# Ledger of designs, part 60: peptides against a protein of PDB entry 3ZN8

Target 1, 125 residues: chain A of PDB entry 3ZN8
Amino acid sequence: LEEYDKIQKKMEDVMEGKGKLTLRDVYAQIIALRKMGPLSKVLQHIPGLGIMLPTPSEDQLKIGEEKIRRWLAALNSMTYKELENPNIIDKSRMRRIAEGSGLEVEEVRELLEWYNNMNRLLKMV

## One batch from the design tools (peptide; made by RFdiffusion4, then SolubleMPNN)

Design b2_p18_6_s3 (from b2_p18_6, 11 letters changed)
Fold by OpenDDE base, seed 1:
Structure b2_p18_6_s3 (fold): chain B 125 residues (1-125), chain A 18 residues (1-18)
Amino acid sequence: as target 1 above (125 residues)
Amino acid sequence: DEEKRRALLLLLDELLRS
């Protein structure tokens, strides 16, 4: 608990404004978005998304909210070095993060995969 | 910063809609 609070406070104050997206950036953005309220409200602030994509059901939103909470737990269990350089996260680190956050390794892997996908998307811009 | 935020939101939306 103490470690989580310390990491969270520090991460909220620091975000890279340029360059490659890090997990620290992801964390900061998620926290900022969470301040806007539930995921449903956050998504409503994105114009045009609902035009070509189906509107998420209440159940989907609930699942999404839980996933975000779990991802935040994982992020809070990472070291500063891992947050800044997620590429160093190997199998051993993933296991540690999973155990520390109360998640399955597969859930941590899913987060990292999502992160990698986001970076690929950003490279196209 | 805004671009990164948009990308994150887009992916979050895609995850929820998939």
Scores: peptide ipSAE 0.166, ipTM 0.713, DockQ to the pose 0.407
Fold by OpenDDE base, seed 5:
Structure b2_p18_6_s3 (fold): chain B 125 residues (1-125), chain A 18 residues (1-18)
Amino acid sequence: as target 1 above (125 residues)
Amino acid sequence: DEEKRRALLLLLDELLRS
């Protein structure tokens, strides 16, 4: 956990001032989320928010955590250039990342597709 | 941007619930 905190701090320094979401940004936020646990658990302890958030079941949490672990393995197998500019990741790079992380190529593709979709949404914020 | 950061966290949290 301490090692991840150090990595997160370094990533946060790089994130400052950037308007574009990168996979390094995604990595940093995944680590932060795992440390805090579900945000619903955090927010429910804050009085006065007036929001009611659904509590995920234990099974749902396990499924999500496993998916996140697999995506982290993929992210850890990417180069610095790929993390900064995910758009350069072609079929050859995806195969390398999959082989390096022990994942299926389709799982790497799923991560990249999710990233692209999220990046579109964040441009609206 | 702090707003974008919060939005990303919420989206990731939703992912963990799926």
Scores: peptide ipSAE 0.142, ipTM 0.668, DockQ to the pose 0.447
Fold by OpenDDE base, seed 3:
Structure b2_p18_6_s3 (fold): chain B 125 residues (1-125), chain A 18 residues (1-18)
Amino acid sequence: as target 1 above (125 residues)
Amino acid sequence: DEEKRRALLLLLDELLRS
């Protein structure tokens, strides 16, 4: 618990929201997003925008929420160094993270692959 | 970069919808 609290405090202190995307940034944004709810629900209250935004079905929201829950478990099982530099995560680290989070190694790999894809996309913006 | 942050939020939102 103490280690987790320390990681959380460090994450809050060093978060800038600028530069290279890290898993720390991903974690923070996921938490923020969950607090706000789907952006579509927020934007639908803005005249003109709400008409153009698709509303996800309840089933889709449930599936997405479960996936996010699993990914958060994985992220919570990572060290601060891994969160900041995901490239250091090798097979041994992936296995540890999977065991700690109750996930399959393939699920952890999926998260990392998603992160890499997101980071590439953000570099284009 | 505010634009990058916004893009990330939108991408994550899409993830939640899938």
Scores: peptide ipSAE 0.136, ipTM 0.666, DockQ to the pose 0.451
Fold by OpenDDE base, seed 2:
Order: structure tokens, then C-alpha cells, then sequence
Structure b2_p18_6_s3 (fold): chain B 125 residues (1-125), chain A 18 residues (1-18)
């Protein structure tokens, strides 16, 4: 999948400190993962990595899939400017996104918090 | 570093499914 390769290149740029992960990148990755399946399963078939990759149970995957669907709804309700720079999302924008996606405001806040936490972790790697 | 790249993608995948 071409989209998957684009995300991989973006991740390299982020890891090298040349770029920043945006919610647009997150959206693209979610779509790619839905088509390719869980990355952990894909990587398990690659020999020579020398790492044991944990695989979530089918029930855990089902729960995660529902959460991802909700996050996609939120992302689909964001403007291009918000996707590229999530830091501009204030309380008013967050409420609009929640209403547009049929989600609770807290669910949108959770997505943004996850995004911020992920960016912090990526800088440490 | 391809291995490092894969590790980053794995982290993203795991976080999305948490």
C-alpha cells in the first residue's frame, strides 16, 4: 500500500527530528492499518528481527477497532488546519468536533491527549 | 535505520489499539 509507505517515510523523518507527527498522519496510518491488519501480526512474519512481538487477543482487537472507528469519526469532523496543527483546537473547536462526530467531548479530549503523549514519546526514542 | 522505523510504527499501532 502506497499510503503505508508514505507513513513509514514520515515516521523516519519524525524519528530523525526532521518532522512532526500530525493528526493527518495519524488518520493515514489508521486507514493503512485497517487495510494491512495489525502491524504486530505483519512484523511477526519477518524473520531475523530477534524480537518477540506481543499479539493482542481477538477480543482486545475488537475493542480497539471500535475505539479506532470513533477516533476516525472525530478526525473526519476536523478541519484541515486542525489536522495539521492540533494545538489550535480549543474548547469551542473540541465541542464542534464532538457534535459533528456524535461523540462525547471527553472522547475528543482523549484523542488529543493521546496524540500529545505520543509526540512526547517519539521525541524520547 | 529500518529496525528503528519498524519499532516506531509498532509503537503507534499499539497505542492506537490501547
Amino acid sequence: as target 1 above (125 residues)
Amino acid sequence: DEEKRRALLLLLDELLRS
Scores: peptide ipSAE 0.130, ipTM 0.650, DockQ to the pose 0.344

Design b2_p18_6_s4 (from b2_p18_6, 14 letters changed)
Fold by OpenDDE base, seed 1:
Parts: C-alpha cells; structure tokens; sequence
Structure b2_p18_6_s4 (fold): chain B 125 residues (1-125), chain A 18 residues (1-18)
C-alpha cells in the first residue's frame, strides 16, 4: 500500500506539472495495477468510468492485457538509464530491447510513442 | 483520491483506446 501511494503521488505530481513521467514510473504503476488483477477488475475500481468515458469492450480489454504483457517484457529489457530517460533510446537501443524481449522493433517504438503521447496528454490536464 | 483516480483513468484509457 505504501508503494502504491508513492506511485500515485508521483502520478499526481506529473499531472500537476510538478514532475516528469518516466518509464520507471510507468513500470511501477503497471506492476501495482497488475496486483489488483486483470484490467477488468482494475476498471471496476474507478467509479464513474462508464459515465465519463466510453467503457472499453471485452476485445479492447484483451488487447490491453496483451499490450501490458508485451510492454512489461520490453521494460524488463531496458536499462535503468533508459527507464529514467527514455529519450536516449535510439534505433540501436530499440533493436536491443526488442531482441532481448522477443518483440518486434515496432512494438518497442509503439511503447515509446505511447509514453510520449501520455506526457503530452498530462501536460494538457 | 480524485487525482489518483484520474491518473489511473488516463493511463488505462490511453492503453486501451488503441
């Protein structure tokens, strides 16, 4: 619980523009969420989700679970420096991460693109 | 609590919308 609270506080700070989201933060958050169970169970812990945003379909949940699994493999193949500063990940690093995780380079690129999109989204809040 | 829920919601929504 204490670790979860620290992660959530970090996310709040990022949303308030007091910090930068790193892939280490993402990794920690995903691990914490996985302890709550599958995405379907996690979503049940968010009151009002169905009112505020479109509820993901069962197929979207399955895709999300698969993405989480694959992205965790990629994150496990990153160095600490890469997790803290994802902007240093060049083509050579992406290829290494992909090979180490058993993923396609495009999947690693997709994770990094998602990360960049998340940072942009958080800045708009 | 609301900010934590929002952060989680944004993360999950961004994961699932693609």
Amino acid sequence: as target 1 above (125 residues)
Amino acid sequence: DDERKRALLLLLYELLRK
Scores: peptide ipSAE 0.119, ipTM 0.659, DockQ to the pose 0.333
Fold by OpenDDE base, seed 3:
Structure b2_p18_6_s4 (fold): chain B 125 residues (1-125), chain A 18 residues (1-18)
Amino acid sequence: as target 1 above (125 residues)
Amino acid sequence: DDERKRALLLLLYELLRK
């Protein structure tokens, strides 16, 4: 419970523009989400989501769950320095992470692109 | 409470939109 509260506070600080989102924060948040159960159950716990976003289909939820599992594998293969500062991840590091996680290099690249897009969106809010 | 929901929503949205 204490660890979960720390993670939530960090996410709140980032959303308020008081901090930078790192892959450590992403990892912690994904773990917290997984403790709530499958994506379908997580989405049900967010009031107003049905008004803000269209309800995902069952197939979309399945794809999302698989994506989360693959990203967790990639994150588990990163060093603490890479998690804290993902900008240091070059082609050599991406290849190592891919090999260590059993993913394609393109999948690791996709995670990093997602992270960069997330940070851009957070700065605009 | 609202900020927690917003943070979670943003992360989920970005995970699901791709």
Scores: peptide ipSAE 0.116, ipTM 0.650, DockQ to the pose 0.352
Fold by OpenDDE base, seed 2:
Structure b2_p18_6_s4 (fold): chain B 125 residues (1-125), chain A 18 residues (1-18)
Amino acid sequence: as target 1 above (125 residues)
Amino acid sequence: DDERKRALLLLLYELLRK
């Protein structure tokens, strides 16, 4: 819980434009969420979620769990330099990460695209 | 507290969307 709170504070700073979101931050956040249990339990800890977002189906939760597992594998295959500065990840690095994690290159690309989308969303807040 | 919720929601929402 203490680690979770530290990570949340970092996310708040990022949301306020006081910091930059890195894949290191993403990794830490995912690990903290995983410590809370499966996605179904995590979602229960978010007050107002059911009002703000549609409740995922059981199948959607299973898909989400698998995606998180796969993204963690990718993140674990990245170097510290890549985690801090994902923009350096070129096609060669992406292929290495995919091979090291047992993923398709397209899955690694999807993670990076998600990260870029998150950064765009943070700038809109 | 609201900002924590927003950050977590955005991360989860974007994770689950794709």
Scores: peptide ipSAE 0.122, ipTM 0.658, DockQ to the pose 0.342
Fold by OpenDDE base, seed 4:
Structure b2_p18_6_s4 (fold): chain B 125 residues (1-125), chain A 18 residues (1-18)
Amino acid sequence: as target 1 above (125 residues)
Amino acid sequence: DDERKRALLLLLYELLRK
């Protein structure tokens, strides 16, 4: 419970412009999500989701679960410095991360692009 | 607990939408 509260507070602080989102924060949240079990189990524990959003198909759940595993592999292949300051990740670092995680360089680039887009959105709020 | 789950879901949604 304490771990979840810390992550939630950090996300709230970032949304309020009181902090910066790092890949370390993303990593911590993915780990917390994985402790809740498979994506299917996580979604089952969210009240009202079936009313507000269409229930994902089994195939959609499998795709989502695979993406989570791939993102986690990429994050696990990053150094602490890269997680804290993803802006230092150049083409050489991306290639190393891809090789270490068994991913394509394009998948690592996609993760970083997502992170950059999130930070841009957070600065606008 | 539900609010924490929602926060995690929002992150997951942003990870998966691309």
Scores: peptide ipSAE 0.122, ipTM 0.662, DockQ to the pose 0.285

Design b2_p18_7_s1 (from b2_p18_7, 13 letters changed)
Fold by OpenDDE base, seed 2:
Structure b2_p18_7_s1 (fold): chain B 125 residues (1-125), chain A 18 residues (1-18)
Amino acid sequence: as target 1 above (125 residues)
Amino acid sequence: RFQDDLLTLLVAKKKQEE
């Protein structure tokens, strides 16, 4: 997918310190991965990863897919400014996003925590 | 956790490009 190659190039630029990972990039990546099929199929196409990662049970795959759907609902409830600069998301914005997506505030907090951790790790590599 | 799986996918994608 031409969209996948654009996301890949942006991830390379971020890892080289030439860019910043945003929640818009996360959204685009999740959509691209979902177009490739279930997470199990995506993992099976990565040589060597299927040997290092325990094959998740069918129930764990369903839980993972539901978590992705919930995070997409949260991302769809964010403004463009919030997607580009997630650091502006305060408690009021986080509550609005949760209400707009039908999620718990804690689930939105978990997404933001994951993003912050990911963006820290990408700067260390 | 699902969070670890997404991190692993990003790291694995990098490793395929090296």
Scores: peptide ipSAE 0.033, ipTM 0.574, DockQ to the pose 0.395
Fold by OpenDDE base, seed 3:
Structure b2_p18_7_s1 (fold): chain B 125 residues (1-125), chain A 18 residues (1-18)
Amino acid sequence: as target 1 above (125 residues)
Amino acid sequence: RFQDDLLTLLVAKKKQEE
């Protein structure tokens, strides 16, 4: 409960323009979601999502969970400075993170692209 | 589609606790 309230307050601050989303915030959110159980159970607790989104197939849920696990490995291979300021991650840093996490450089690039897109969307709200 | 889910997950749990 206490970790969730901290994440919620941080998201409110970011939506109000009082902060920025970091990869540390993303890491905390993913960990909180995993503590709630399988993605299937988490999606069932979202009011209105069951009406607008086709229930993902069990195979799509497994692919999503594996992707999250890979992203957690990448995040665990980042330095504190990289988590707080992802914009410093150059090609050399991406390669180091990929090697340390057992991922392809393209998978690390995909995570960073996703983060940049989310951070842009949050600034538009 | 996975991109909309993480933000929606965080917003929707807020609505159940109010």
Scores: peptide ipSAE 0.026, ipTM 0.552, DockQ to the pose 0.275
Fold by OpenDDE base, seed 4:
Structure b2_p18_7_s1 (fold): chain B 125 residues (1-125), chain A 18 residues (1-18)
Amino acid sequence: as target 1 above (125 residues)
Amino acid sequence: RFQDDLLTLLVAKKKQEE
C-alpha cells in the first residue's frame, strides 16, 4: 500500500506540474508490480481493464512480462543522471545502454519513446 | 502491442484494495 501511495502522489504531482515522471519512477513502479507476483496475477486484479481491454491471452501476458524484464535490464544499465534526466540520452548513450543490457538499440529507443509519450499524456490531464 | 501504462495499472490496483 505505501508503494502505491507514493506512485499516486507522484502522478498527482506530475499532473499538477509540480514534478516530472522520471525513469527512476518507472523503475520503482516495475519493481512494485513484480512484488505483487506474475503479470498475469497483477492484470487479473486491475478493475476496469476487463472492460477496456480484451482479456489478454496467456501468450500476450508472457510477451508483456518479457518486455518488462528487458526494460528492467535497460534501466539497470543506465546511470543515475540518465534515470533522472532521460532527455540527456543521446545515440552514444543508447548504444552503451543496449550493449550493457544485451538489448538492441531499437529496444532502448522504444523504452525512451514510451517514456516520452507517457510524460506528454500526464501533462495533458 | 503491450503498451500498458504501468502507472495506470498501479493506480487501478490501489483502487481495488480500498
Scores: peptide ipSAE 0.031, ipTM 0.557, DockQ to the pose 0.279
Fold by OpenDDE base, seed 1:
Structure b2_p18_7_s1 (fold): chain B 125 residues (1-125), chain A 18 residues (1-18)
Amino acid sequence: as target 1 above (125 residues)
Amino acid sequence: RFQDDLLTLLVAKKKQEE
């Protein structure tokens, strides 16, 4: 609960322009959410998500949970500087992260693209 | 290529310990 509240406050601070979303923030959020249980339970606790998104099938939940595990492997393979400043991740760094995590480069690229999209969204609010 | 990749991984690991 305390970790979740810290993450929510961080998201609010970012939305207010008092900071930036980092991959460290993403990592902390994923860890906090995983402590709540399976992805199915986590999604049920997100206000408004159940109204706007169709209830994922069990197979979709498994795919999503696997994707999160793969993203955590990538995040665990990043340096502190990369987690705090993801914009420094060039092709060489991305390849290193992929190799260190046992992922395809495309999967690391997808994580970074997702992060960039999220960070753009937060700046529009 | 493989040696360069290994060196990159080792440098990356060292940078995580700093």
Scores: peptide ipSAE 0.044, ipTM 0.536, DockQ to the pose 0.021

Design b2_p18_7_s2 (from b2_p18_7, 10 letters changed)
Fold by OpenDDE base, seed 1:
Structure b2_p18_7_s2 (fold): chain B 125 residues (1-125), chain A 18 residues (1-18)
Amino acid sequence: as target 1 above (125 residues)
Amino acid sequence: RFREDILRLLVAKKEQEK
């Protein structure tokens, strides 16, 4: 609960333009969500998402959980400077992160693209 | 090989933190 409230407040600060979403924030969110239990329980607590997202099949939940585990491996392979400033992650850093996490470079790119898209959306609200 | 690869990655990570 207390970690979740800190994450919510930080998201509000980012939406108000008082802050920047970092990969450290993404990491903290993923950890908080995992502590709350299965993604199915988390999605049920988000107003409006429960109506627009078809309840993922058990197989889709497993795929999503595996993807999150892979993204956590990538995040754990990053430096603190990379987590705070993901825009410094060049092709060399991306390759190192992929090799250190046992992921394909494309998967690390997908995580960074997702982050960039989220950070753009939060700045438009 | 695996130990050497981990050492190379740790060195590269440390150099990129400077």
Scores: peptide ipSAE 0.100, ipTM 0.589, DockQ to the pose 0.020
Fold by OpenDDE base, seed 2:
Structure b2_p18_7_s2 (fold): chain B 125 residues (1-125), chain A 18 residues (1-18)
Amino acid sequence: as target 1 above (125 residues)
Amino acid sequence: RFREDILRLLVAKKEQEK
């Protein structure tokens, strides 16, 4: 609970322009979500959301969990400087991260693209 | 081969932290 509240406050501060979302913040969020259990259980505790979201099939949950596991491997292969400033990740760094995590370079690129899209969305609020 | 590749990756990571 306390880790989740810290992450929510950090997200609020970023949306208010008081901070920057980093891949370290993303890592902390993923770990907190995994401690809460399956996304289906988290969504069931949100009043009004549990009735409108189609419950993902068990197979979709497994695919999502595997994707998160792969992104965690990439994040664990990054340096502290890369986690704090993902914009420094060039082709050489991206290849090193892929090789160190057992991922394709394209999967590391997808994670970075997702991060960049999230930062754009947070600046529009 | 695998051990050498891991060592190369660890060295490259450490060099990029400088």
Scores: peptide ipSAE 0.084, ipTM 0.564, DockQ to the pose 0.020
Fold by OpenDDE base, seed 3:
Parts: C-alpha cells; sequence; structure tokens
Structure b2_p18_7_s2 (fold): chain B 125 residues (1-125), chain A 18 residues (1-18)
C-alpha cells in the first residue's frame, strides 16, 4: 500500500509538471502492479470500469505478462544513470542492454519508444 | 563462451556507469 501511494503521488507530480517520469518509476510501477496480482482483478474493483472493458483473453494476458517479464529483464540490465535519464541510451547502450537481457535490440527500442510516448502524454495532461 | 559474455557485459556496464 505505501509503495503504491508513493507511485500515485509521483504520477500526480509529473502530471502537474513538478517532475519527470523515469524508467525507475516505470520499474516501480511494474513491480507494484505484479504485487497486486492480475490487472483484471484490480480493474474489476473500480466501480463502472468492469462493465466497459472487454476482459482480455487468457492468451492475451499471457502475452502481456511475457512482454512485462522481458521489459523487467531490460530494466534490470540498465544502469542507474540510464534508468534516471533514458535519453542517454545510445546504440551501444541499447545493444548491451539487449545482450544482457536476452532480448532483441528491437525489443529494447520498443520499450524506450513506449517510455518516450508515455512521458510525452503525461506532460500534455 | 556464456561466462565470458557475462563478464564482458558486466565490464561494459561498469565502464558506462563512469
Amino acid sequence: as target 1 above (125 residues)
Amino acid sequence: RFREDILRLLVAKKEQEK
């Protein structure tokens, strides 16, 4: 609970322009979500959302979980400096992260692109 | 090979932390 409240406050601060989303924040969120169990159970506890969201198929849940596991491997292979400032991740760093994670370079690129898109969206709200 | 590759990655990570 306390870790989740810290993450929420951090997201609020970022939306208010008082901070930036980092890959460290992303890592903390993924870990918190995994501790809470299947996202389907969390969304079912939100009044009114459980009726409007199509329940993902079991296969889509498994694919999503595998993707999250791969992204966690990538995040665990990053340096603290990379986690705090992902913009320093060049081709050399990206290759190292991929090799260290057992991922394709393209999968690491996809994670970074996702992060950049999320960080842009959070600054527009 | 695998152990050497891990060691190379650890060295490269440490060098990039400087």
Scores: peptide ipSAE 0.120, ipTM 0.617, DockQ to the pose 0.020
Fold by OpenDDE base, seed 5:
Structure b2_p18_7_s2 (fold): chain B 125 residues (1-125), chain A 18 residues (1-18)
Amino acid sequence: as target 1 above (125 residues)
Amino acid sequence: RFREDILRLLVAKKEQEK
């Protein structure tokens, strides 16, 4: 709970222009989400929501968990400077991260694109 | 090959941290 509140407050600060979302924040969010378990399991315990929300198939959960594991491997392969300032990640850095994480360069690019899209959305609010 | 690749990655990471 405390880690979620810190992440939420930081997202609010970024929306207010008082801060910047970093990949370090993304890492912290992923770790916090994994500690709570799948959001679908949390939502199933809310009366009425478990009936209305399609439960992800076991296969969809496994695919999601694999994607998260791959992104964590990429994040763990980054330098502190890259985590704080992902915009410095050039083709050379991206290749190093891919090789260090056992990912394709395209998967690292996808993570960075997701991050950039999230930052654009937060700046429009 | 694998040991050399790890050493190259560690050197490249350290150079990019400077």
Scores: peptide ipSAE 0.082, ipTM 0.562, DockQ to the pose 0.019

Design b2_p18_7_s3 (from b2_p18_7, 15 letters changed)
Fold by OpenDDE base, seed 5:
Structure b2_p18_7_s3 (fold): chain B 125 residues (1-125), chain A 18 residues (1-18)
Amino acid sequence: as target 1 above (125 residues)
Amino acid sequence: DFRERLLQLFVAEEKRRQ
């Protein structure tokens, strides 16, 4: 319970621009989202998303869910230090993560690129 | 909500890549 409260507080701090988003935070949120059910169900419960973004097709939702599943495999293959500080992930670490997760290095690179873009966007909003 | 914001940004970023 205490660890959960620390994660929630950190998320609030990140939303307020007082904290840094990590891959650990991403992992925790993906797990929380998956507990709510299929990605389609989660998207339906987000107020304003249907107004701000076109509703994805069922196929697009399945692609997104499969991508999240692959990213979870990559995240599960990361060390705690890598999850907290993704900037330390060099080519050697990226290859290890890919091999451990059964992914291509390019898929791990895509996750890291997404994280970097997300972190930039969170600073702008 | 952080989850909502993260998911919105996720969907928006995936759409920019397609």
Scores: peptide ipSAE 0.034, ipTM 0.581, DockQ to the pose 0.071
Fold by OpenDDE base, seed 4:
Structure b2_p18_7_s3 (fold): chain B 125 residues (1-125), chain A 18 residues (1-18)
Amino acid sequence: as target 1 above (125 residues)
Amino acid sequence: DFRERLLQLFVAEEKRRQ
């Protein structure tokens, strides 16, 4: 609970322009989510999500949970410098991360694209 | 709120791939 509150506060600070979201923050968030249980259970605890998002099917939840596991593998294969400054991740680093995590380079690219999109969105709010 | 947004982005990205 305390870790979750710290992550929420960090995100509020980023939304207010007082900080930058890093992949370390993403990692911490994923770990916090996993401590709450399966993705299906996590979604049930988010008020209003069912109004903003169509309720995902059980199959979509399973796909999502597997993708989160893959992203954790990628994050665990990153250096501290890469986690703090994901913008330094070039093609060589991305390939190393993919090889180290057992993922395709495209899956690592997707994680980085998602991170970039999330950062853009959070700065607009 | 952040968790909701994170999950929203995640689900949206997954839907774009299907």
Scores: peptide ipSAE 0.061, ipTM 0.619, DockQ to the pose 0.061; fails the geometry check
Fold by OpenDDE base, seed 2:
Structure b2_p18_7_s3 (fold): chain B 125 residues (1-125), chain A 18 residues (1-18)
Amino acid sequence: as target 1 above (125 residues)
Amino acid sequence: DFRERLLQLFVAEEKRRQ
């Protein structure tokens, strides 16, 4: 609950342009989601999500859960400096993270792309 | 809700990749 409140406050600061979302914030949120159980259960309890987005099939939810597990492996292989400032992650860092997590470099790139897109969208609100 | 926003963005991104 305390972690959740910190994440919410951080989100508000980002939405107001008073801060930036980091991969540390993403990590904390993913861990909080996993503590709630399978992604399917979490999505079922979010009002309006099923209305705004077509509810994924059970198979799509399993694929999403596996993607999140892979992203956690990548995040666990990042340095503190990289988590706080993801824009420093160059090709050499990306390769190291991929090797350390047992992922393809492209999967690490996808995480960073997702993060960058999310951070852009948050700044537009 | 940051959780909701994170999930919405995740699902939207996965749909764009399919």
Scores: peptide ipSAE 0.038, ipTM 0.598, DockQ to the pose 0.066
Fold by OpenDDE base, seed 3:
Structure b2_p18_7_s3 (fold): chain B 125 residues (1-125), chain A 18 residues (1-18)
Amino acid sequence: as target 1 above (125 residues)
Amino acid sequence: DFRERLLQLFVAEEKRRQ
């Protein structure tokens, strides 16, 4: 609960333009969400999600949960400096992270692309 | 609010990639 509150406050600060979303913040949020159970169960407890997004199929939820597991493996293979400053992750760092996590380099690129898109969207709110 | 936003953005991105 205390970790969850810290993460929420950090995200409120980022949404207010105070600070930057990091991969550490992403990691902490994914862990907090996973404590609530499977992604399907977590999504069912979000009021209004069914109004904002079409309900994902069971297969889409399973794919998303597996993607999150792979991304956690990548995040666990990053250094503290990379988690705090993802922009330093070059091709050499991406390859190391991929090898250390048992992922394809493209999956690490996908995570970083998602992070960059997320960070842009949060700065626009 | 953040929990909802993160999940919404994640699900939306995965749907765009499929």
Scores: peptide ipSAE 0.038, ipTM 0.596, DockQ to the pose 0.066

